# Ledger of designs, part 13: peptides against a protein of PDB entry 5X9X

Target 1, 41 residues: chain A of PDB entry 5X9X
Amino acid sequence: SSVSELEQRLRDVKNTNSRFRKALMEKENELQALIRKLGPE

## One batch from the design tools (peptide; made by RFdiffusion4, then SolubleMPNN)

Design b1_p12_4_s3
Fold by OpenDDE base, seed 2:
Structure b1_p12_4_s3 (fold): chain B 41 residues (1-41), chain A 12 residues (1-12)
Amino acid sequence: as target 1 above (41 residues)
Amino acid sequence: KEKLLEEIKKLQ
């Protein structure tokens, strides 16, 4: 039904959002670690 | 410095 399709789309958006949030957090943590090592190298 | 800049570039 149209309702079940909208519910499925909402689940897919939430899953995609969760994946992007995780990837962003990992990149931010790695960037922070690299910034802490900022030196002449 | 060059190595660090290259690793930062991979994150963008």
Scores: peptide ipSAE 0.035, ipTM 0.621, DockQ to the pose 0.612; fails the geometry check
Fold by OpenDDE base, seed 1:
Structure b1_p12_4_s3 (fold): chain B 41 residues (1-41), chain A 12 residues (1-12)
Amino acid sequence: as target 1 above (41 residues)
Amino acid sequence: KEKLLEEIKKLQ
């Protein structure tokens, strides 16, 4: 049904959002680790 | 470095 399709799309968007948030956090942590290697600046 | 890291932490 149209309702079940909308519910599925909402689940897919939430799952994609969760994956992007995780990937962003990992990249932010990686960036921070690289910045820490720059020295005392 | 420390100031830059603090600013980055605010964006996380």
Scores: peptide ipSAE 0.034, ipTM 0.559, DockQ to the pose 0.159; fails the geometry check
Fold by OpenDDE base, seed 3:
Structure b1_p12_4_s3 (fold): chain B 41 residues (1-41), chain A 12 residues (1-12)
Amino acid sequence: as target 1 above (41 residues)
Amino acid sequence: KEKLLEEIKKLQ
């Protein structure tokens, strides 16, 4: 039904959003670790 | 420094 399709689309968007949030956090943590090692080299 | 800057660019 149209309702079940909208519910599925909402689940898919939430899952995609969760994956991107996790990936962003991991990249930000790695960036912070690299910045802490910032030296003249 | 150049290596670190290259790794930073890959994350952005």
Scores: peptide ipSAE 0.035, ipTM 0.629, DockQ to the pose 0.585; fails the geometry check
Fold by OpenDDE base, seed 4:
Structure b1_p12_4_s3 (fold): chain B 41 residues (1-41), chain A 12 residues (1-12)
Amino acid sequence: as target 1 above (41 residues)
Amino acid sequence: KEKLLEEIKKLQ
């Protein structure tokens, strides 16, 4: 049904959003670690 | 330094 398709699309968007949020957090943490290693140089 | 800059570039 149109409702079940919309519910599926919402689940897919939620799952994609969760994955990107996790990846962003990991990249931000790694960036911070690399900047700390680089120091003021 | 170069390796750190390359890795930073991959994160942007």
Scores: peptide ipSAE 0.035, ipTM 0.629, DockQ to the pose 0.653

Design b1_p12_4_s4
Fold by OpenDDE base, seed 5:
Structure b1_p12_4_s4 (fold): chain B 41 residues (1-41), chain A 12 residues (1-12)
Amino acid sequence: as target 1 above (41 residues)
Amino acid sequence: REALLEEIRKLL
């Protein structure tokens, strides 16, 4: 049904959002490590 | 460059 399809789309968006949040956290950690390697300059 | 790095640090 149209309602079931909308519920599925909502679940898919939530799952995608969760994956992107994790990816952003990993990128933040990577950037922090790179900045530390560059030093205080 | 230092200003840029500081701005990045503020975002993290």
Scores: peptide ipSAE 0.048, ipTM 0.646, DockQ to the pose 0.198
Fold by OpenDDE base, seed 1:
Structure b1_p12_4_s4 (fold): chain B 41 residues (1-41), chain A 12 residues (1-12)
Amino acid sequence: as target 1 above (41 residues)
Amino acid sequence: REALLEEIRKLL
């Protein structure tokens, strides 16, 4: 049904959002580690 | 420095 499809899409968006948030946090952590290593080289 | 900058660019 249309309601079931909307509920499924909402779940998919939530799952995708969670995955992207995790990826962003990992990238941010790596970025910060690299920033701390900035030097003349 | 250039290698580090390249790795940063890949993250952005």
Scores: peptide ipSAE 0.071, ipTM 0.698, DockQ to the pose 0.643; fails the geometry check
Fold by OpenDDE base, seed 3:
Structure b1_p12_4_s4 (fold): chain B 41 residues (1-41), chain A 12 residues (1-12)
Amino acid sequence: as target 1 above (41 residues)
Amino acid sequence: REALLEEIRKLL
């Protein structure tokens, strides 16, 4: 049904959003680690 | 330092 399709699309968007949020957090953590290691080299 | 800057660029 149209309702079940909308529910599926909502789940897909939530799953995609969660994956991107996790990836962004991991990149931010790595960026901070690299900044802390920034030296003259 | 250049290698480190390149790794930072990959994240942005």
Scores: peptide ipSAE 0.073, ipTM 0.702, DockQ to the pose 0.653; fails the geometry check
Fold by OpenDDE base, seed 2:
Structure b1_p12_4_s4 (fold): chain B 41 residues (1-41), chain A 12 residues (1-12)
Amino acid sequence: as target 1 above (41 residues)
Amino acid sequence: REALLEEIRKLL
């Protein structure tokens, strides 16, 4: 049904959102570590 | 320094 399809799409969006949030967190942590290493070098 | 900057650019 249209309702069940919308519920499935919502689940898919939430799963995608979760994956992007995790990837963003990992990138942010790496970025911060690299920025901390910046200096005169 | 250049290598570090390149690694940063890869994350953006």
Scores: peptide ipSAE 0.075, ipTM 0.707, DockQ to the pose 0.646; fails the geometry check

Design b1_p12_5_s2
Fold by OpenDDE base, seed 1:
Structure b1_p12_5_s2 (fold): chain B 41 residues (1-41), chain A 12 residues (1-12)
Amino acid sequence: as target 1 above (41 residues)
Amino acid sequence: LEEEIQKLLKEL
C-alpha cells in the first residue's frame, strides 16, 4: 500500500541518514587526529 | 590555527 511504501521509504531514509552521520563522525575523528599532529598552531 | 579548525569541525 502507499502507506506501507511511505513507511519503508522513511525507514530507508533514517537508515541512510544514520550511516552518513556515522561516516561523517569517523571522518571528523580522522581529521581531528590529523589536526592534533599539527601541534599548537 | 588548530583551535580555529577544531571549532569549524564542531559545526559539522
Scores: peptide ipSAE 0.027, ipTM 0.502, DockQ to the pose 0.218
Fold by OpenDDE base, seed 2:
Structure b1_p12_5_s2 (fold): chain B 41 residues (1-41), chain A 12 residues (1-12)
Amino acid sequence: as target 1 above (41 residues)
Amino acid sequence: LEEEIQKLLKEL
């Protein structure tokens, strides 16, 4: 049904958003670690 | 280190 398809699309978007959020968090942590190495410490 | 930062920025 059209409703079932919309619910499926919403689940797919949420799953995609979750994957991107995880990837961004990992990249931010990597970047911060490199920035700390460039610091005076 | 600067090259590694640039690699990370290109992946975003």
Scores: peptide ipSAE 0.025, ipTM 0.538, DockQ to the pose 0.769
Fold by OpenDDE base, seed 3:
Structure b1_p12_5_s2 (fold): chain B 41 residues (1-41), chain A 12 residues (1-12)
Amino acid sequence: as target 1 above (41 residues)
Amino acid sequence: LEEEIQKLLKEL
């Protein structure tokens, strides 16, 4: 049904959003680690 | 430089 398809699309969007949020957090952590290597300057 | 980069990270 159209409702079931919309529910599936909503789940897929939420899953994709969660994956991108995780990837962004990992990149932020990587950048912070690089900043720490640059020192207090 | 670190402080400037940290400011940019806070905007993400």
Scores: peptide ipSAE 0.026, ipTM 0.502, DockQ to the pose 0.235
Fold by OpenDDE base, seed 5:
Structure b1_p12_5_s2 (fold): chain B 41 residues (1-41), chain A 12 residues (1-12)
Amino acid sequence: as target 1 above (41 residues)
Amino acid sequence: LEEEIQKLLKEL
């Protein structure tokens, strides 16, 4: 049904949003690690 | 220094 399709799309968007949030957190952690490697040099 | 910077940018 159209309702079931909309519910599926909403789940897919939520899952995609969660994946992007995780990726952004991982990239922030990576950036901080690289900044620490640069240090005062 | 420039090569090291480019390496770090590729790791992001």
Scores: peptide ipSAE 0.020, ipTM 0.485, DockQ to the pose 0.198

Design b1_p12_5_s3
Fold by OpenDDE base, seed 2:
Structure b1_p12_5_s3 (fold): chain B 41 residues (1-41), chain A 12 residues (1-12)
Amino acid sequence: as target 1 above (41 residues)
Amino acid sequence: LEEEIERLQKEL
């Protein structure tokens, strides 16, 4: 049904958003570790 | 450092 399809799309968007938020936080931690190791280079 | 930042950004 149109309702079940909208519910599925909403779940998929939430799952995608959660994955990207996690990836951004992990990359920020990697960048901070590089900055501490190398400094402004 | 800028080159490594660019590489990490392309992996997202």
Scores: peptide ipSAE 0.031, ipTM 0.547, DockQ to the pose 0.439
Fold by OpenDDE base, seed 4:
Formats: C-alpha cells, structure tokens, sequence
Structure b1_p12_5_s3 (fold): chain B 41 residues (1-41), chain A 12 residues (1-12)
C-alpha cells in the first residue's frame, strides 16, 4: 500500500541519515586528529 | 607544525 511504501522510505531515509551522521562524526574526529598533529610544533 | 611540514616534505 502507499502507506507501507512511505513507511519503508521513511525507514530507509532514517537509516541513511544515521549512516551519514556517523561518517561525519568520524571525519570530524579525523580532522581533530590532524589539527592536533598540526599543533604549535 | 614545523616538524609536520618537514615530514610532508620528505614524503614528496
């Protein structure tokens, strides 16, 4: 049904959003590690 | 910073 398809799409979007949020957090941690390497020395 | 620049320069 149209409702079940919309529910499935909503689950897929939520899963994709969660994955991208995790990837962004990992990239932020990587960036912070690089900033620490590029520190005052 | 200078040490990191030197490391990067040695990798070229």
Amino acid sequence: as target 1 above (41 residues)
Amino acid sequence: LEEEIERLQKEL
Scores: peptide ipSAE 0.025, ipTM 0.432, DockQ to the pose 0.112; fails the geometry check
Fold by OpenDDE base, seed 5:
Structure b1_p12_5_s3 (fold): chain B 41 residues (1-41), chain A 12 residues (1-12)
Amino acid sequence: as target 1 above (41 residues)
Amino acid sequence: LEEEIERLQKEL
């Protein structure tokens, strides 16, 4: 039904958003680790 | 530093 399809799309968007938030946090942590290795120069 | 941060962000 149109309702069940909308509910599925909403779940998929929420899952995608959660995955991207996790990936951004992991990338930021790696960036900060690399910055610390390079030092203030 | 800003140029290095930009390079690192492209590599990730």
Scores: peptide ipSAE 0.026, ipTM 0.562, DockQ to the pose 0.330
Fold by OpenDDE base, seed 3:
Structure b1_p12_5_s3 (fold): chain B 41 residues (1-41), chain A 12 residues (1-12)
Amino acid sequence: as target 1 above (41 residues)
Amino acid sequence: LEEEIERLQKEL
């Protein structure tokens, strides 16, 4: 049904959004680790 | 950090 298809699309968008949020957090953590390795100067 | 960035830029 149109309702079941919209519910499926909403689940897929939520899953994709969660994956991108995790990837961005991991990249931010890696960037901060690299900045700390370069030192304060 | 700024000094290290400047060093890396000079190597290019």
Scores: peptide ipSAE 0.019, ipTM 0.423, DockQ to the pose 0.124; fails the geometry check

Design b1_p12_5_s4
Fold by OpenDDE base, seed 1:
Structure b1_p12_5_s4 (fold): chain B 41 residues (1-41), chain A 12 residues (1-12)
Amino acid sequence: as target 1 above (41 residues)
Amino acid sequence: LLDKIEELLKEL
């Protein structure tokens, strides 16, 4: 049904959002590690 | 410094 499709789309968006949040956290951690490597230079 | 920053950004 149209309702079940909308519910599925909402789940898909939530899952995608969660995946992107995880990826952003990983990239932020990597960035911070690189900043620390940069040091005072 | 800038060149080093640019290099590090490429590693992300």
Scores: peptide ipSAE 0.028, ipTM 0.533, DockQ to the pose 0.261
Fold by OpenDDE base, seed 2:
Structure b1_p12_5_s4 (fold): chain B 41 residues (1-41), chain A 12 residues (1-12)
Amino acid sequence: as target 1 above (41 residues)
Amino acid sequence: LLDKIEELLKEL
């Protein structure tokens, strides 16, 4: 049904959003680690 | 410093 399809699309968007949020958090942590390695040099 | 920054950015 149209309702079932919309529910599926909403689940897909939520899953995609969650995955990208996780990826951004991981990249932020990586960047912070590299900044600490950089030091005053 | 600049060269080191560029190298670190490649690791992201």
Scores: peptide ipSAE 0.027, ipTM 0.531, DockQ to the pose 0.237; fails the geometry check
Fold by OpenDDE base, seed 4:
Structure b1_p12_5_s4 (fold): chain B 41 residues (1-41), chain A 12 residues (1-12)
Amino acid sequence: as target 1 above (41 residues)
Amino acid sequence: LLDKIEELLKEL
């Protein structure tokens, strides 16, 4: 049904959002680690 | 510093 399809699309969007949030957090942590390696230079 | 940051960003 149209309602079931919308519910599925909402789940897919939430899953995609969660994946991107995780990826951004990992990239932020990696960036911070690289900045620490760079030091005051 | 900025050049080093740009280079490090390529490693992400």
Scores: peptide ipSAE 0.029, ipTM 0.543, DockQ to the pose 0.265; fails the geometry check
Fold by OpenDDE base, seed 5:
Structure b1_p12_5_s4 (fold): chain B 41 residues (1-41), chain A 12 residues (1-12)
Amino acid sequence: as target 1 above (41 residues)
Amino acid sequence: LLDKIEELLKEL
């Protein structure tokens, strides 16, 4: 049904959002570590 | 400085 399709799309968006949030957090942590390695140079 | 930044960014 149209309702079940909307529910599926909502689940897909939530799953995608969660995956990207995790990836962004990991990349931010990596970037911060690299900035610390760079130092004042 | 710039070359060092570019090198570090490749590790991301």
Scores: peptide ipSAE 0.028, ipTM 0.537, DockQ to the pose 0.234

Design b1_p12_6_s1 (from b1_p12_6, 7 letters changed)
Fold by OpenDDE base, seed 1:
Structure b1_p12_6_s1 (fold): chain B 41 residues (1-41), chain A 12 residues (1-12)
Amino acid sequence: as target 1 above (41 residues)
Amino acid sequence: LEEKIQQIKKEL
């Protein structure tokens, strides 16, 4: 049904958003670690 | 600053 398709699309968007948020957090942590390693230079 | 940005871009 149109409702079940919309619910599926909403689940897919939420799952994709969660994956991207995790990837961004991992990259932010990596960036912060590199900034600390590089120091003030 | 720019050198640091370029170094970070290589390691990401």
Scores: peptide ipSAE 0.020, ipTM 0.482, DockQ to the pose 0.192
Fold by OpenDDE base, seed 4:
Structure b1_p12_6_s1 (fold): chain B 41 residues (1-41), chain A 12 residues (1-12)
Amino acid sequence: as target 1 above (41 residues)
Amino acid sequence: LEEKIQQIKKEL
């Protein structure tokens, strides 16, 4: 049904959003670690 | 500095 398709699309968007949020957090932590390794030198 | 920059580029 059109409702079940919309519910599926909403689940897919939610799952994609969750994956990208996790990836962004991991990349931010990586960037902070690399900036600390760079230091003032 | 430059060696650290190259190391960072490798780790990205």
Scores: peptide ipSAE 0.020, ipTM 0.468, DockQ to the pose 0.197
Fold by OpenDDE base, seed 2:
Structure b1_p12_6_s1 (fold): chain B 41 residues (1-41), chain A 12 residues (1-12)
Amino acid sequence: as target 1 above (41 residues)
Amino acid sequence: LEEKIQQIKKEL
């Protein structure tokens, strides 16, 4: 049904958004670790 | 600062 397809699309968007937010947090943590290794230069 | 940016880009 049109309703079930919209519910599925909403779940897929939420899952994709959650995965990208996790990836951004991991990349921010990697960046902060690299900045700490490079020191004040 | 610029040297740090280039080092970070190399390690990513």
Scores: peptide ipSAE 0.022, ipTM 0.484, DockQ to the pose 0.171
Fold by OpenDDE base, seed 3:
Structure b1_p12_6_s1 (fold): chain B 41 residues (1-41), chain A 12 residues (1-12)
Amino acid sequence: as target 1 above (41 residues)
Amino acid sequence: LEEKIQQIKKEL
């Protein structure tokens, strides 16, 4: 049904958003670790 | 600063 398709699309968008949020957090943590290793110079 | 940016880009 159109309702079940909309519910499926909403689940897919939520799953995709969660994956991208996790990837961004991991990249920010990696960047912060590299900045600390490189020091002030 | 620019050297630091290039080093970060290489390690990401």
Scores: peptide ipSAE 0.020, ipTM 0.485, DockQ to the pose 0.177

Design b1_p12_6_s2 (from b1_p12_6, 5 letters changed)
Fold by OpenDDE base, seed 5:
Structure b1_p12_6_s2 (fold): chain B 41 residues (1-41), chain A 12 residues (1-12)
Amino acid sequence: as target 1 above (41 residues)
Amino acid sequence: LEKEIEEIKKEL
């Protein structure tokens, strides 16, 4: 049904969003580590 | 993300 398809697409979008949020967090952590290495500290 | 949005549009 159209409702079942929309529910499945919502699950897929949530899963994709969670993967991108994790990737962004990992990249932010990498950037912070690089900033600490390149910084005056 | 853009690919996922495009696949949603194909099913509408």
Scores: peptide ipSAE 0.033, ipTM 0.563, DockQ to the pose 0.032
Fold by OpenDDE base, seed 4:
Structure b1_p12_6_s2 (fold): chain B 41 residues (1-41), chain A 12 residues (1-12)
Amino acid sequence: as target 1 above (41 residues)
Amino acid sequence: LEKEIEEIKKEL
């Protein structure tokens, strides 16, 4: 049904969103590690 | 992300 399809798409979008949020957090951690290596200058 | 959005559009 259109409702079950919308519920499935909503689950897929939520899963995709969760994966991208995790990837962004990992990239932020990588950036912070690079900043620490570069130092204040 | 773009692929997921495009898949949603095909079901509308």
Scores: peptide ipSAE 0.034, ipTM 0.565, DockQ to the pose 0.031
Fold by OpenDDE base, seed 1:
Structure b1_p12_6_s2 (fold): chain B 41 residues (1-41), chain A 12 residues (1-12)
Amino acid sequence: as target 1 above (41 residues)
Amino acid sequence: LEKEIEEIKKEL
C-alpha cells in the first residue's frame, strides 16, 4: 500500500541519515587528528 | 543520498 511504501521509504531515509551522521562523525574525528598533527605540538 | 531521493520520487 502507499502507506506501507511511505513507511519503508521513511525507514530507508532514517537509515541513510544515520549512516551519513556516522560518516560525518568519523570525518570530524579524522579532521581533529589532522589538526592536532599540524598543530605546534 | 541523491540515489535514495531519486528512488523515493519514483514511488510517488
Scores: peptide ipSAE 0.034, ipTM 0.568, DockQ to the pose 0.031
Fold by OpenDDE base, seed 3:
Structure b1_p12_6_s2 (fold): chain B 41 residues (1-41), chain A 12 residues (1-12)
Amino acid sequence: as target 1 above (41 residues)
Amino acid sequence: LEKEIEEIKKEL
């Protein structure tokens, strides 16, 4: 049904959003580690 | 991301 398809699409969008949020957090952690290496040492 | 958006558009 149109309702069940919309519910499925909403689940897929939420799952995709969660995956990209995790990837962004990992890249932020990598960036912070690089910034620390460029620090006052 | 672009591929996932395109798949959602095909189902609409």
Scores: peptide ipSAE 0.032, ipTM 0.557, DockQ to the pose 0.032

Design b1_p12_6_s3 (from b1_p12_6, 5 letters changed)
Fold by OpenDDE base, seed 4:
Structure b1_p12_6_s3 (fold): chain B 41 residues (1-41), chain A 12 residues (1-12)
Amino acid sequence: as target 1 above (41 residues)
Amino acid sequence: LEEEIERIRKEL
């Protein structure tokens, strides 16, 4: 049904958003680790 | 460090 398809699309968008948020957090952590390595020590 | 930078560049 149109409702079940919209519910599925909403779940897929939420899952995609969660994956991108996790990837961004991992990239930020990696960048911060590199910034620390580039520091005066 | 250089390898880590290159990994980041490939993933962007």
Scores: peptide ipSAE 0.028, ipTM 0.501, DockQ to the pose 0.454; fails the geometry check
Fold by OpenDDE base, seed 5:
Structure b1_p12_6_s3 (fold): chain B 41 residues (1-41), chain A 12 residues (1-12)
Amino acid sequence: as target 1 above (41 residues)
Amino acid sequence: LEEEIERIRKEL
């Protein structure tokens, strides 16, 4: 049904969003670690 | 600082 297809699309979007959010968090943590390595020297 | 920047560049 149109409703079940929309529900499936919503699940797929949520799963994709969760994956990208995780990847962004990992990159943010990496960048923060690199910034912390930037000392005054 | 310059040495640290170069280390970071190698890690990217």
Scores: peptide ipSAE 0.023, ipTM 0.496, DockQ to the pose 0.119; fails the geometry check
Fold by OpenDDE base, seed 3:
Structure b1_p12_6_s3 (fold): chain B 41 residues (1-41), chain A 12 residues (1-12)
Amino acid sequence: as target 1 above (41 residues)
Amino acid sequence: LEEEIERIRKEL
């Protein structure tokens, strides 16, 4: 049904959003680690 | 450090 298809699409969007949010957090952590390695110089 | 930066660039 149109409702079941919309519910499926909403689940897929939520899963995709969660994956991208996790990836962004990991990249921010990597960037912070690199900044710390560069030091104050 | 340069290799780590390049890995990040390829994933974005």
Scores: peptide ipSAE 0.027, ipTM 0.502, DockQ to the pose 0.463; fails the geometry check
Fold by OpenDDE base, seed 1:
Structure b1_p12_6_s3 (fold): chain B 41 residues (1-41), chain A 12 residues (1-12)
Amino acid sequence: as target 1 above (41 residues)
Amino acid sequence: LEEEIERIRKEL
């Protein structure tokens, strides 16, 4: 049904969003680690 | 450090 398709699309968007949020957080953490390595210490 | 920078560059 059109409702089931919309629900599936919403799940897919949420899953994609969750994956990008995780990837972003991992990159932010990696950048922070690099910034610390480049710091005065 | 260089490998980490290169990983970041490949993902951008």
Scores: peptide ipSAE 0.028, ipTM 0.501, DockQ to the pose 0.416

Design b1_p12_6_s4 (from b1_p12_6, 6 letters changed)
Fold by OpenDDE base, seed 2:
Structure b1_p12_6_s4 (fold): chain B 41 residues (1-41), chain A 12 residues (1-12)
Amino acid sequence: as target 1 above (41 residues)
Amino acid sequence: LLEKIEEIKKEL
């Protein structure tokens, strides 16, 4: 039904959003670690 | 500094 398709699309968007948020957080943590390694030298 | 930059470039 149109309702079940909308519910599926909402689940897919939520899953995609969650995956991208996780990837961004991981990349931010990697960047912070590299910045700390850089230091003043 | 420059040595650390080259090391970081290898870790990316």
Scores: peptide ipSAE 0.018, ipTM 0.480, DockQ to the pose 0.170; fails the geometry check
Fold by OpenDDE base, seed 5:
Structure b1_p12_6_s4 (fold): chain B 41 residues (1-41), chain A 12 residues (1-12)
Amino acid sequence: as target 1 above (41 residues)
Amino acid sequence: LLEKIEEIKKEL
């Protein structure tokens, strides 16, 4: 049904959003580690 | 700085 398809799309969007948020957090942590390694030298 | 950049490149 159209309602069931909308519920599925909402679940898929939420899952995709959660995965990208996790990936962004991991990339930010890596970037901060690299910045600290670079330092002033 | 340059030495640290080369070290980072080895870790990537």
Scores: peptide ipSAE 0.017, ipTM 0.466, DockQ to the pose 0.149; fails the geometry check
Fold by OpenDDE base, seed 1:
Order: C-alpha cells, then structure tokens, then sequence
Structure b1_p12_6_s4 (fold): chain B 41 residues (1-41), chain A 12 residues (1-12)
C-alpha cells in the first residue's frame, strides 16, 4: 500500500541518515587526530 | 610544516 511504501521510505531515509552521521563523525575524529599531529610545525 | 602536510595527505 502507499502507506506501507511511505513507511518503508521513511525507514530507509532514517537508516541512511544514521549511516552518514556515523561516517561524518568518524571522518571528523580522523581530521581532529591529523590536526593534533600537525601542531605548530 | 611541509613534511606534516605531506603526511596528512597520505593519511586522508
């Protein structure tokens, strides 16, 4: 049904959003580690 | 500085 399809699309968007948020946090942590290594030199 | 930039480029 159209309702079931919309519910499935909403679940898929939430799952995709969660995965992208995790990937962004991992990349932010990586960048912060590299910034700390860079230091003043 | 330059060596650290090159190291960062390898780690990204």
Amino acid sequence: as target 1 above (41 residues)
Amino acid sequence: LLEKIEEIKKEL
Scores: peptide ipSAE 0.019, ipTM 0.495, DockQ to the pose 0.192
Fold by OpenDDE base, seed 3:
Structure b1_p12_6_s4 (fold): chain B 41 residues (1-41), chain A 12 residues (1-12)
Amino acid sequence: as target 1 above (41 residues)
Amino acid sequence: LLEKIEEIKKEL
């Protein structure tokens, strides 16, 4: 049904959003670690 | 500084 398709699309968007949020957090942590290695030089 | 920046770009 159109309702079940919309519910599936909403689940897919939520799953995609969760994956991107995790990836951004991991990249931010990586960037912060590399900035600490960079130091003042 | 610049060499360290280029190193960071490779590790990201």
Scores: peptide ipSAE 0.022, ipTM 0.505, DockQ to the pose 0.227

Design b1_p12_7_s1 (from b1_p12_7, 9 letters changed)
Fold by OpenDDE base, seed 2:
Structure b1_p12_7_s1 (fold): chain B 41 residues (1-41), chain A 12 residues (1-12)
Amino acid sequence: as target 1 above (41 residues)
Amino acid sequence: DLLNQIEKLLKE
């Protein structure tokens, strides 16, 4: 049904959003670690 | 090397 399809799409969007949030957190942590290595040099 | 690693993360 239209309702069931919309519910499935919502679940898919939430799953995708969760994956992106996790990836961004990991990238941010890695980036900050590299930035700290730049130092005053 | 470090710069390349940073640039890679920014582009991904």
Scores: peptide ipSAE 0.078, ipTM 0.729, DockQ to the pose 0.699
Fold by OpenDDE base, seed 3:
Structure b1_p12_7_s1 (fold): chain B 41 residues (1-41), chain A 12 residues (1-12)
Amino acid sequence: as target 1 above (41 residues)
Amino acid sequence: DLLNQIEKLLKE
């Protein structure tokens, strides 16, 4: 049904959002680690 | 080097 399709789309959006949030967190952590290694180099 | 690694992350 149309309702079931909308519910599925909502789940898909939530899952995609969660994946992107995780990826951003990982990139931020890696970036911070690299920045902390920055010295005179 | 470290700078290249940082630049790569910023562009991903």
Scores: peptide ipSAE 0.076, ipTM 0.724, DockQ to the pose 0.651
Fold by OpenDDE base, seed 4:
Structure b1_p12_7_s1 (fold): chain B 41 residues (1-41), chain A 12 residues (1-12)
Amino acid sequence: as target 1 above (41 residues)
Amino acid sequence: DLLNQIEKLLKE
């Protein structure tokens, strides 16, 4: 139904959002690791 | 310094 399709789309958006949040967190962690290797500069 | 600037960017 139209309602069930909208609910499914909302779930898909939430899943996509979660995936992007995870990717951003991983990138930040990677950058912070690199920053820590630079030293006191 | 550079480190502080980079850390600031990460927090934005």
Scores: peptide ipSAE 0.056, ipTM 0.682, DockQ to the pose 0.217
Fold by OpenDDE base, seed 5:
Structure b1_p12_7_s1 (fold): chain B 41 residues (1-41), chain A 12 residues (1-12)
Amino acid sequence: as target 1 above (41 residues)
Amino acid sequence: DLLNQIEKLLKE
């Protein structure tokens, strides 16, 4: 049904957002580590 | 190098 399709789309968005949030956190942590290693270049 | 590693992370 149209309702079940909307519910599925909402679940898909939630799952996608969760995955991207985790990826962004990991990238930020790695970037901070790399920035700390930067010398006077 | 560090610059290449940073650029890779920013472009993914």
Scores: peptide ipSAE 0.074, ipTM 0.723, DockQ to the pose 0.693

